Peptides against a protein of PDB entry 2XVC. Designs and how they scored, part 52

Target 1, 50 residues: chain A of PDB entry 2XVC
Amino acid sequence: ITERELLDYIVNNGGFLDIEHFSKVYGVEKQEVVKLLEALKNKGLIAVES

## One batch from the design tools (peptide; made by RFdiffusion4, then SolubleMPNN)

Design b2_p26_5_s3 (from b2_p26_5, 8 letters changed)
Fold by OpenDDE base, seed 1:
Structure b2_p26_5_s3 (fold): chain B 50 residues (1-50), chain A 26 residues (1-26)
Amino acid sequence: as target 1 above (50 residues)
Amino acid sequence: SSKLRIKPTIDMSTEEGRQKVEEILA
């Protein structure tokens, strides 16, 4: 999963992301999902509200 | 919990927004 793919998923999912669910569905380690989120955040592309 | 609320900072519903994201992630 790429940063763009994760961003697209977030947008298409109304801005919600369940890391546990995503990990299971897409076969991506939870720590990898977090890494991608942090990258998106550091690039100023997302704000994590909660 | 593992459930997060995330706000994209660029409006990707527009071509301009999608292009801007593409430039940043390229």
Scores: peptide ipSAE 0.738, ipTM 0.934, DockQ to the pose 0.891
Fold by OpenDDE base, seed 2:
Structure b2_p26_5_s3 (fold): chain B 50 residues (1-50), chain A 26 residues (1-26)
Amino acid sequence: as target 1 above (50 residues)
Amino acid sequence: SSKLRIKPTIDMSTEEGRQKVEEILA
């Protein structure tokens, strides 16, 4: 999964992301999801609020 | 838990927003 794909998912999911659920459903390692989130955050594209 | 609330900073409901995101991620 790419940064863009994860961002699109977040938007389409109303701004919510369950890392555990996402990992199970989409077969992406949890650490990879976190890595992508950190990249998006560092680029100023998302703010993580909880 | 593993559940997060995330706020995208760019409105991707508009073409302008989608283009801006594309530029940043390119």
Scores: peptide ipSAE 0.738, ipTM 0.933, DockQ to the pose 0.902
Fold by OpenDDE base, seed 3:
Structure b2_p26_5_s3 (fold): chain B 50 residues (1-50), chain A 26 residues (1-26)
Amino acid sequence: as target 1 above (50 residues)
Amino acid sequence: SSKLRIKPTIDMSTEEGRQKVEEILA
């Protein structure tokens, strides 16, 4: 999965992301999801709350 | 715990927003 694909998913999911659920459904390792989120945040494309 | 609330900083409902994201991620 690419950074753009994850960003698109977040937008389409109303700004919510369940890392555990996403990992299971899409077969992406949790650490990979976190890596992509950190990249998006560092590029100023997202703000992570809680 | 694994559930996060995330706010995109660019409005991707517009062509301008999508284009800006594309340029940043290129």
Scores: peptide ipSAE 0.736, ipTM 0.933, DockQ to the pose 0.903
Fold by OpenDDE base, seed 5:
Structure b2_p26_5_s3 (fold): chain B 50 residues (1-50), chain A 26 residues (1-26)
Amino acid sequence: as target 1 above (50 residues)
Amino acid sequence: SSKLRIKPTIDMSTEEGRQKVEEILA
């Protein structure tokens, strides 16, 4: 999964992400999801609020 | 908890927003 794909998912999911759920459903390691989120955040593309 | 509320900072409903994201992620 790419940064863009994760961003698209977040947008399409109304801004909500359950890392555990996402990992199970899409077969992506939790640490990979976190890595992508950190990249998006560092690039100023997302703000994590909870 | 693994549940997060995330706010995208760019409005990707617009062409301008989508292009901006593309440029940043290029």
Scores: peptide ipSAE 0.737, ipTM 0.933, DockQ to the pose 0.907

Design b2_p26_5_s4 (from b2_p26_5, 8 letters changed)
Fold by OpenDDE base, seed 5:
Structure b2_p26_5_s4 (fold): chain B 50 residues (1-50), chain A 26 residues (1-26)
Amino acid sequence: as target 1 above (50 residues)
Amino acid sequence: SDKLKIKPTIDMSTEEGRKKVEEILE
């Protein structure tokens, strides 16, 4: 999964992301999801609110 | 908890927003 694909998912999911759920459903390791989120955050593309 | 609330900072409902995201992710 790419950074853009994860960003698109977040947008389409109303801004909510359950990492455990996402990992199970899409077969992406949790650490990879976190890595992508950190990249998006570092690039200023997302703010994590909770 | 693994449940997060995330706010995208760029409005990707607009063409300008989508282009900006594309440029940043290049």
Scores: peptide ipSAE 0.713, ipTM 0.930, DockQ to the pose 0.909
Fold by OpenDDE base, seed 2:
Structure b2_p26_5_s4 (fold): chain B 50 residues (1-50), chain A 26 residues (1-26)
Amino acid sequence: as target 1 above (50 residues)
Amino acid sequence: SDKLKIKPTIDMSTEEGRKKVEEILE
């Protein structure tokens, strides 16, 4: 999964992301999801609210 | 919990927003 694909997922999911759920459903390791989130945040594309 | 609430900073409902995101991710 790419940064863009994860961002699109977040948008399409109403801004919610359950990392464990996402990992199980899409077969992406939790570490990879976190890595992508870090990248998105560092690029200023997302803010994590809770 | 692994559940997060995330706010995208760019409105991707618009073409302009989608273009901005694409530029940043390039």
Scores: peptide ipSAE 0.713, ipTM 0.930, DockQ to the pose 0.904
Fold by OpenDDE base, seed 1:
Structure b2_p26_5_s4 (fold): chain B 50 residues (1-50), chain A 26 residues (1-26)
Amino acid sequence: as target 1 above (50 residues)
Amino acid sequence: SDKLKIKPTIDMSTEEGRKKVEEILE
């Protein structure tokens, strides 16, 4: 999965992301999801609220 | 928990927003 694909998912999911659920459904390791989130955050594209 | 609430900083419902994201990511 790419940064853009994760961003699109977040947008289409109302801003919610369950990392455990996402990992299981899409077969992406949790650490990879976190890596992508950190990249998006560092690029100023997302803010994590809770 | 692993459940997060995330706010995208660019409005991707607009053409302008999608283009801006594309410029940043690509």
Scores: peptide ipSAE 0.713, ipTM 0.930, DockQ to the pose 0.899
Fold by OpenDDE base, seed 3:
Structure b2_p26_5_s4 (fold): chain B 50 residues (1-50), chain A 26 residues (1-26)
Amino acid sequence: as target 1 above (50 residues)
Amino acid sequence: SDKLKIKPTIDMSTEEGRKKVEEILE
């Protein structure tokens, strides 16, 4: 999964992301999801609220 | 837990926003 694909998913899901659920459904390791989120945050594309 | 609330900083409902995101991710 790419950074753009994860960002698109987040937008389409109303901003909500369940990392465990996402990992199970899409077969992506949890640490990979976290890495992509950190990249998006560092690029200023997202802010994590809770 | 693993449940997060995330706020995108760019409005991707617009073509301008989508283009800006593309430029940043390139």
Scores: peptide ipSAE 0.712, ipTM 0.930, DockQ to the pose 0.904

Design b2_p26_6_s1 (from b2_p26_6 with T1S E17V E23A Q24K)
Fold by OpenDDE base, seed 5:
Structure b2_p26_6_s1 (fold): chain B 50 residues (1-50), chain A 26 residues (1-26)
Amino acid sequence: as target 1 above (50 residues)
Amino acid sequence: SLEEALATGKPIPVKVVGGEYAAKLF
């Protein structure tokens, strides 16, 4: 799923997410990327500083 | 904030806490 892809991306990038880059690579709207991050956060899988 | 992250276009730090994802890695 896209959530899994996002998490894998973060892990493979040393714990960093470039929303713009991810959006372009995976064809996902930036707003949707934010929703995915919120979902991962709510599941207790990640913590976001921003 | 995530809002500012969207505007800056710069990479944001994300801490992987683990949980079910960690379990799936093994």
Scores: peptide ipSAE 0.519, ipTM 0.836, DockQ to the pose 0.094
Fold by OpenDDE base, seed 3:
Structure b2_p26_6_s1 (fold): chain B 50 residues (1-50), chain A 26 residues (1-26)
Amino acid sequence: as target 1 above (50 residues)
Amino acid sequence: SLEEALATGKPIPVKVVGGEYAAKLF
């Protein structure tokens, strides 16, 4: 999974990320999904309220 | 927080705000 694929998923899901669902669909550990989110946030590409 | 979202399974609202990918969306 790439950062771009995660961004595509978020956009295609109306700006929401269901970590559990994404993890199951892409076969990525939930901890890794969070790591990718943190990377995108640190790059200033996304804003996350959580 | 992301940690809380992990624990509860609640969907997280994410705003795509900029960068190279954002340019593709517009």
Scores: peptide ipSAE 0.519, ipTM 0.837, DockQ to the pose 0.095
Fold by OpenDDE base, seed 1:
Structure b2_p26_6_s1 (fold): chain B 50 residues (1-50), chain A 26 residues (1-26)
Amino acid sequence: as target 1 above (50 residues)
Amino acid sequence: SLEEALATGKPIPVKVVGGEYAAKLF
């Protein structure tokens, strides 16, 4: 899974990330999704309220 | 928190803020 795919998913879902759903769709561990999200946040590309 | 969202399955609001890194992706 790529950062672009994660971003596309978020955009296509109206700016929301359902970690469990994403995990199921892409077949990645939920923890990995969180790591990707954290990486994007740390890069300053996204802002996350949670 | 992300941890809580992971545990509960609640969708997380995410804002794409752009920047130089975003320029490579979009």
Scores: peptide ipSAE 0.521, ipTM 0.837, DockQ to the pose 0.096; fails the geometry check
Fold by OpenDDE base, seed 4:
Structure b2_p26_6_s1 (fold): chain B 50 residues (1-50), chain A 26 residues (1-26)
Amino acid sequence: as target 1 above (50 residues)
Amino acid sequence: SLEEALATGKPIPVKVVGGEYAAKLF
């Protein structure tokens, strides 16, 4: 999946990411979702509490 | 941490900040 799809998901879910749900919907490993989030954070595109 | 959030399985609040990279994606 693309970073765009992850961002769209977050926006569509009111600014929340359910890693498990996203993983199931897109068929991506949970660890990969975390990796994508960290990449987006490092690029300054998102801010994550955790 | 993200790893901690993964372990708990709870939804994570994420703020989309934007910037030049956002302009590339959107």
Scores: peptide ipSAE 0.520, ipTM 0.838, DockQ to the pose 0.096

Design b2_p26_6_s2 (from b2_p26_6 with T1S E17S E23K Q24K)
Fold by OpenDDE base, seed 5:
Structure b2_p26_6_s2 (fold): chain B 50 residues (1-50), chain A 26 residues (1-26)
Amino acid sequence: as target 1 above (50 residues)
Amino acid sequence: SLEEALATGKPIPVKVSGGEYAKKLF
């Protein structure tokens, strides 16, 4: 999965991302999801909220 | 909001959950 694909997913999912769920559904390692999110965050493309 | 971010090009707010993995992003 690419950063763009993850970003598109987030947008299409209303701005919500459950790492556990996403990992299970799309077969992406949880660590990889985190790395992609960190990249998006560092690039100023997303603002992570709890 | 998400809508505002998309319209203005500002960072998209993302509510992240996922136990210990989510905590690494905060």
Scores: peptide ipSAE 0.686, ipTM 0.914, DockQ to the pose 0.619
Fold by OpenDDE base, seed 1:
Structure b2_p26_6_s2 (fold): chain B 50 residues (1-50), chain A 26 residues (1-26)
Amino acid sequence: as target 1 above (50 residues)
Amino acid sequence: SLEEALATGKPIPVKVSGGEYAKKLF
């Protein structure tokens, strides 16, 4: 999965991302999801909320 | 909001969950 694909998923999912759920459903390592989110955050494309 | 971010080009707010992995981003 690419950064853009993850960003599109987030938008389509109403701004919510469950790392555990996403990993299970799409078969992407949780570490990889985190790395993509970190990249998006560092680029100023997303603002992470708890 | 998400809609506001899309309209203004601001960072998209993302509520992240997922146990210990989510905490790495906070």
Scores: peptide ipSAE 0.686, ipTM 0.914, DockQ to the pose 0.623
Fold by OpenDDE base, seed 2:
Structure b2_p26_6_s2 (fold): chain B 50 residues (1-50), chain A 26 residues (1-26)
Amino acid sequence: as target 1 above (50 residues)
Amino acid sequence: SLEEALATGKPIPVKVSGGEYAKKLF
């Protein structure tokens, strides 16, 4: 999965991302999801909220 | 909001959940 694909998912999912759920459904390692999110965050493309 | 971010080009707000993994991003 690419950064763009993850970003598109987030947008289409209303700005919500459950790492556990995403990993299970799409077969992406949780560590990889975090890596992509970190990249998006560092680039200023997303603002992470708890 | 998400809509505002998309309209203005601001960072997209993302509510992240996922236990220990989510905490790595805060």
Scores: peptide ipSAE 0.686, ipTM 0.914, DockQ to the pose 0.620
Fold by OpenDDE base, seed 3:
Structure b2_p26_6_s2 (fold): chain B 50 residues (1-50), chain A 26 residues (1-26)
Amino acid sequence: as target 1 above (50 residues)
Amino acid sequence: SLEEALATGKPIPVKVSGGEYAKKLF
């Protein structure tokens, strides 16, 4: 999965991302999801909230 | 908000969950 694909997913999912759920559904390692999110965050494309 | 971010180009707010993995992002 690319950064753009993940960003599109987040937008389409209303700004919510469940790493555990996403990993299971899309077959992406949880570590990879985190890596992509970190990249998006560092680029200023997303603001991560708890 | 998400709507505001999309309209103004601000960072998209993302509520992340997922135990220890989510904590790495905070």
Scores: peptide ipSAE 0.686, ipTM 0.914, DockQ to the pose 0.617

Design b2_p26_6_s3 (from b2_p26_6 with T1S E17K E23K Q24K)
Fold by OpenDDE base, seed 2:
Structure b2_p26_6_s3 (fold): chain B 50 residues (1-50), chain A 26 residues (1-26)
Amino acid sequence: as target 1 above (50 residues)
Amino acid sequence: SLEEALATGKPIPVKVKGGEYAKKLF
């Protein structure tokens, strides 16, 4: 999965991401999801909320 | 809001759930 694909997913999912759910459904390692999120955050494309 | 971010180009707010994994992003 690419950064853009993850960003699109987030938008289409109403700005919500469940890492565990995403990993299970889309077959992406949780560590990889985090790496992509970190990249998006560091680029100022997303603002992470708890 | 998400809508505001999309309209203005601001960072997209993302609520992340994921326990220890999510904590790495804070």
Scores: peptide ipSAE 0.697, ipTM 0.919, DockQ to the pose 0.619
Fold by OpenDDE base, seed 4:
Structure b2_p26_6_s3 (fold): chain B 50 residues (1-50), chain A 26 residues (1-26)
Amino acid sequence: as target 1 above (50 residues)
Amino acid sequence: SLEEALATGKPIPVKVKGGEYAKKLF
C-alpha cells in the first residue's frame, strides 16, 4: 500500500483509522501501517490524534 | 475538522486506534 492509498482510505473512512482492523482487512503489517502514518504526519498531510 | 482540512489544505485530522502501535505516532 502507498501513502496516497492510505490517505485516501483515511478520508473515505471519515478521518478514522484502526490499525488492528486495517492490518487484518488489507493484509498490511501493523508496523508498516505505522510507518506510512509517520510519513504522512512528517509531510504535514495528517495530524494524528487519539 | 476533516472537511476544513480538505477545503483549506491543512493537515487532515486522523483519529488513530491501535494500542501500543498508535502510541508510536504521538
Scores: peptide ipSAE 0.697, ipTM 0.919, DockQ to the pose 0.630
Fold by OpenDDE base, seed 5:
Order: C-alpha cells, then structure tokens, then sequence
Structure b2_p26_6_s3 (fold): chain B 50 residues (1-50), chain A 26 residues (1-26)
C-alpha cells in the first residue's frame, strides 16, 4: 500500500483509522500502517489525534 | 475538521485507534 492509498482511505473513512481493523482488511502489517502514518504526518498531510 | 482541512488544504485530522501502535504517532 502507498501513502496516497492510505490517505485516500482516511478521507473516505471520515478521518478515522483503526490500525488493527485496517491491517486485517487490507492485509498490511500494523507496523507498516504506522510507518505510512508517520510519513504522512511528517509531510504535514495529516494531524494525528487521540 | 476534516471538511475544513479538505477545503483549505490544511493537514487532515485523523483519529487513530490502535493501542500501542497508535501511541507511536503521538
């Protein structure tokens, strides 16, 4: 999965991401999801909220 | 908000759930 694909998913999912759920549905390792999110965050494309 | 971000080009706010994994992002 690419950063763009993940970003599109987030947008289409109303700005919400469940790492465990995403990992299971799309077959992406949880660690990889985190890496992609970190990249998006570092690029200023997303702002992670609790 | 997400809507505001999309309209203005600001960083998209993302609520992340994932326990220890999510914590790495904060």
Amino acid sequence: as target 1 above (50 residues)
Amino acid sequence: SLEEALATGKPIPVKVKGGEYAKKLF
Scores: peptide ipSAE 0.697, ipTM 0.919, DockQ to the pose 0.604
Fold by OpenDDE base, seed 1:
Structure b2_p26_6_s3 (fold): chain B 50 residues (1-50), chain A 26 residues (1-26)
Amino acid sequence: as target 1 above (50 residues)
Amino acid sequence: SLEEALATGKPIPVKVKGGEYAKKLF
């Protein structure tokens, strides 16, 4: 999955992402999901919150 | 909000759940 695909998923999912769920459903390693999120964050495309 | 971010081009707010993995982003 690409950064853009993940960003689109987040938008379509109402601005919410469950790393565990996403990993299981889409077969992406949790570490990879985090890596993509870090990239998006560092580029100023997302603001991570809890 | 998400809608506001999309309209203004500001960073998209993302609520992340994922225990120890999510904490790496904070």
Scores: peptide ipSAE 0.698, ipTM 0.919, DockQ to the pose 0.630

Design b2_p26_6_s4 (from b2_p26_6 with T1S K15R Q24K)
Fold by OpenDDE base, seed 5:
Structure b2_p26_6_s4 (fold): chain B 50 residues (1-50), chain A 26 residues (1-26)
Amino acid sequence: as target 1 above (50 residues)
Amino acid sequence: SLEEALATGKPIPVRVEGGEYAEKLF
């Protein structure tokens, strides 16, 4: 799984991320999804409201 | 927060701010 795949998922879902769903689809731990999200935030590519 | 999102299992809103990815999208 890559940061790009996470970004594509978010965009294709109208700007929403369902961590549980993404985790199931890509077979990755929820913790890893959060790590990828944090990486994207640190790069200034995204902003998470929560 | 992200931890709350994990607990509730609800979708969270994410804004694409820009960068190389946004440049490719638009």
Scores: peptide ipSAE 0.536, ipTM 0.851, DockQ to the pose 0.095
Fold by OpenDDE base, seed 4:
Order: C-alpha cells, then sequence, then structure tokens
Structure b2_p26_6_s4 (fold): chain B 50 residues (1-50), chain A 26 residues (1-26)
C-alpha cells in the first residue's frame, strides 16, 4: 500500500521524490522510503535518474 | 544518487517505466 502511495506521490510531483517531505507526510522513516523505492526499482516500475 | 539525495535533501528524479500502474497512467 505504501508503495502505491509512493508511486502516486512521484507521479503527482512531476516525477520527483522528495524523501524528507514524503517521510513527513506519510509518517515513514527515510530509510523505509529508500527501501520502498528500491522495491519499485526491482519490480521494474521505476528508474531512478540519479 | 540516492545517497546524495539523502545527504542534501534534494528531490530525486524518477521515471515511471511500466507495469500495471503505468498502464493506468498512460
Amino acid sequence: as target 1 above (50 residues)
Amino acid sequence: SLEEALATGKPIPVRVEGGEYAEKLF
């Protein structure tokens, strides 16, 4: 569920992820946000451009 | 990089590649 929220967030923010902001808004630790991002990458849903 | 983004707090550019979610978007 949080992966979907992360994906929605990225899309709604023009393809950008502000980890700190997401962390604050969704109450998820920054480390967890990174893990979610890695999961999305592994699923082939996203590519991180940095 | 992710490490840099974490250190600087800068937004990370992410490209949506595909899959079920992408199909819903496109």
Scores: peptide ipSAE 0.537, ipTM 0.851, DockQ to the pose 0.111
Fold by OpenDDE base, seed 1:
Structure b2_p26_6_s4 (fold): chain B 50 residues (1-50), chain A 26 residues (1-26)
Amino acid sequence: as target 1 above (50 residues)
Amino acid sequence: SLEEALATGKPIPVRVEGGEYAEKLF
């Protein structure tokens, strides 16, 4: 799974990330999803609103 | 929060910024 796929998922979901759903769909551990999200945040590509 | 999302499965609202994101999309 790539940062691009995560970004696409967020956009396709109206700006929301359902970690549990994403994890199940892509077979990636929740912790890994969070790591990807944190990476995007640290790059300034996204802002987590929670 | 991310911690809450992990614990409860609550969707996380995310604002996508432009720049490199746009480059990744196209």
Scores: peptide ipSAE 0.538, ipTM 0.851, DockQ to the pose 0.111
Fold by OpenDDE base, seed 3:
Structure b2_p26_6_s4 (fold): chain B 50 residues (1-50), chain A 26 residues (1-26)
Amino acid sequence: as target 1 above (50 residues)
Amino acid sequence: SLEEALATGKPIPVRVEGGEYAEKLF
């Protein structure tokens, strides 16, 4: 469910993710946000260029 | 990299590729 929230956040923010902001809003540690991104990337749902 | 982006605090550009989520959005 949290990864769905992350995807929704990215879409609603024009394709950008502010890890610090997301962390504060959703109460998820920054390291966990990175883990979620890696998971989504591995599933082929997103592509990250950074 | 994600690690460097985390350190600098800059927004990260992310492309949503598709799949089941895309079908849900459109």
Scores: peptide ipSAE 0.537, ipTM 0.852, DockQ to the pose 0.094; fails the geometry check

Design b2_p26_7_s1 (from b2_p26_7, 7 letters changed)
Fold by OpenDDE base, seed 3:
Structure b2_p26_7_s1 (fold): chain B 50 residues (1-50), chain A 26 residues (1-26)
Amino acid sequence: as target 1 above (50 residues)
Amino acid sequence: LSIEEAAEKNIPLKIKVTEKGKEYLK
């Protein structure tokens, strides 16, 4: 999965992201999702809260 | 908490896509 694809998913999911669920559904390692989110955040493309 | 900590504890994230992020998708 690319950064763009993950960003698209986030938008389409109303900003909500359950990393465990995403990992199970799309077969992407949790660490890969974390890495992509960190990249998006560092580039100023997203702001994260929990 | 950090993204990594949220992943470790299975806490859902609420993410805001910035204007820069929205521009990126265009």
Scores: peptide ipSAE 0.774, ipTM 0.942, DockQ to the pose 0.966
Fold by OpenDDE base, seed 5:
Structure b2_p26_7_s1 (fold): chain B 50 residues (1-50), chain A 26 residues (1-26)
Amino acid sequence: as target 1 above (50 residues)
Amino acid sequence: LSIEEAAEKNIPLKIKVTEKGKEYLK
């Protein structure tokens, strides 16, 4: 999965992300999801609210 | 709560997509 694909998922899911659920459904390692989220945050594309 | 901690503890995240993020998706 790419950063763009994850960002698109976040938008389409109303900003809600359950990493465990996402990992199981889409077959992406939790570590990979964390890496992508950190990249998105560091680029100023997202802000984590909870 | 860090992203890493949320992943470890299975805590769902609420994420704001910034204007920069929205522009990125255009």
Scores: peptide ipSAE 0.774, ipTM 0.942, DockQ to the pose 0.937
Fold by OpenDDE base, seed 4:
Structure b2_p26_7_s1 (fold): chain B 50 residues (1-50), chain A 26 residues (1-26)
Amino acid sequence: as target 1 above (50 residues)
Amino acid sequence: LSIEEAAEKNIPLKIKVTEKGKEYLK
């Protein structure tokens, strides 16, 4: 999965992301999701609220 | 709570997509 694809998912999911659920459904390692989120955050594309 | 900690503790995240992020998707 790409950063763009993950960002698009977040938008379409109302900003909600359950990493464990996402990992199970899409077959992406949790650590990979974390890496992508950190990249998105560092680029100023997202802000984590909770 | 860091992103890593949320992943470890299985805490769902509420994420704000910034205007920059929205523009990025266009």
Scores: peptide ipSAE 0.774, ipTM 0.942, DockQ to the pose 0.923
Fold by OpenDDE base, seed 2:
Structure b2_p26_7_s1 (fold): chain B 50 residues (1-50), chain A 26 residues (1-26)
Amino acid sequence: as target 1 above (50 residues)
Amino acid sequence: LSIEEAAEKNIPLKIKVTEKGKEYLK
């Protein structure tokens, strides 16, 4: 999964993201999701509210 | 709550997409 695809998912899911759930459903390693989220955050594309 | 901590503890995140993020998706 790309950063763009993850960002699209976040938007389509109302900003809600359960990393464990996402990992199980989409077959992406949890650490890969973390890596992508950190990249999105560092680029100023997202802010984590929870 | 950090992203890493959320992953470790299985805590769901509420994420705001910034204006920059919205522009990125266009």
Scores: peptide ipSAE 0.774, ipTM 0.942, DockQ to the pose 0.939

Design b2_p26_7_s2 (from b2_p26_7 with T2S M7A K10N R22K E26K)
Fold by OpenDDE base, seed 4:
Structure b2_p26_7_s2 (fold): chain B 50 residues (1-50), chain A 26 residues (1-26)
Amino acid sequence: as target 1 above (50 residues)
Amino acid sequence: LSIEEAAEKNVPLRIKVTEKGKEYLK
């Protein structure tokens, strides 16, 4: 999955992201999702709340 | 929590897509 695809998913999912769920559904490693999120955050494309 | 900690503790995230992010998707 690309950064763009993940960002698009986040938008279409109302900004909600359950990493474990996403990982299971899409077969993407949790750490890969974390890596992509960090990249998006560092680029100023997202702000994360938890 | 950091993104890493949230992933480890299975805490769902609320993500705000910035205007920059929205522009990126155009």
Scores: peptide ipSAE 0.774, ipTM 0.942, DockQ to the pose 0.962
Fold by OpenDDE base, seed 2:
Structure b2_p26_7_s2 (fold): chain B 50 residues (1-50), chain A 26 residues (1-26)
Amino acid sequence: as target 1 above (50 residues)
Amino acid sequence: LSIEEAAEKNVPLRIKVTEKGKEYLK
């Protein structure tokens, strides 16, 4: 999965992301999702809450 | 929580896509 694809998912999911759920459904390692989110955040493309 | 902590604790995230992020998706 790419950063763009993850960002698309976030938008399509109303800004909500359950990493465990995402990992199970899409077969992506949790740490990979974390890495992608960190990249998106560091690039200023997202702000993360919770 | 940090992103790492949220992943570890299975806490769902509420994510805001910034204007830069919205532009990125265009």
Scores: peptide ipSAE 0.775, ipTM 0.942, DockQ to the pose 0.978
Fold by OpenDDE base, seed 3:
Structure b2_p26_7_s2 (fold): chain B 50 residues (1-50), chain A 26 residues (1-26)
Amino acid sequence: as target 1 above (50 residues)
Amino acid sequence: LSIEEAAEKNVPLRIKVTEKGKEYLK
């Protein structure tokens, strides 16, 4: 999965992201999702709340 | 919580896409 694809998913999911759920559904390791989110955040493309 | 901590604790995230992020998708 690319950064763009993950960002598209986030938008289409109303900004909600359950990493465990995403990992199970799309077969992407949790570590990879975390890495992509960190990249998006560091580039100033997203802001994250939990 | 950090992103990594949220993933470890299975806490759902609320993510805001910035204007820069929206421009990126265009």
Scores: peptide ipSAE 0.773, ipTM 0.942, DockQ to the pose 0.969
Fold by OpenDDE base, seed 5:
Structure b2_p26_7_s2 (fold): chain B 50 residues (1-50), chain A 26 residues (1-26)
Amino acid sequence: as target 1 above (50 residues)
Amino acid sequence: LSIEEAAEKNVPLRIKVTEKGKEYLK
């Protein structure tokens, strides 16, 4: 999965992301999702709340 | 929580897509 694809998913999912759920559904390792989110955040494309 | 901690504890994240992010998707 690419950064663009993940960002698109986030938008289409109303801004919510359950990493465990995403990992199971799309077959992407949790750490890969974390890596992509960190990249998006560092680029200023997203802000994360939890 | 950090992104890493959220992943470890299975806490859902609320993501705000910035204007820069929105522009990126165009």
Scores: peptide ipSAE 0.774, ipTM 0.942, DockQ to the pose 0.954

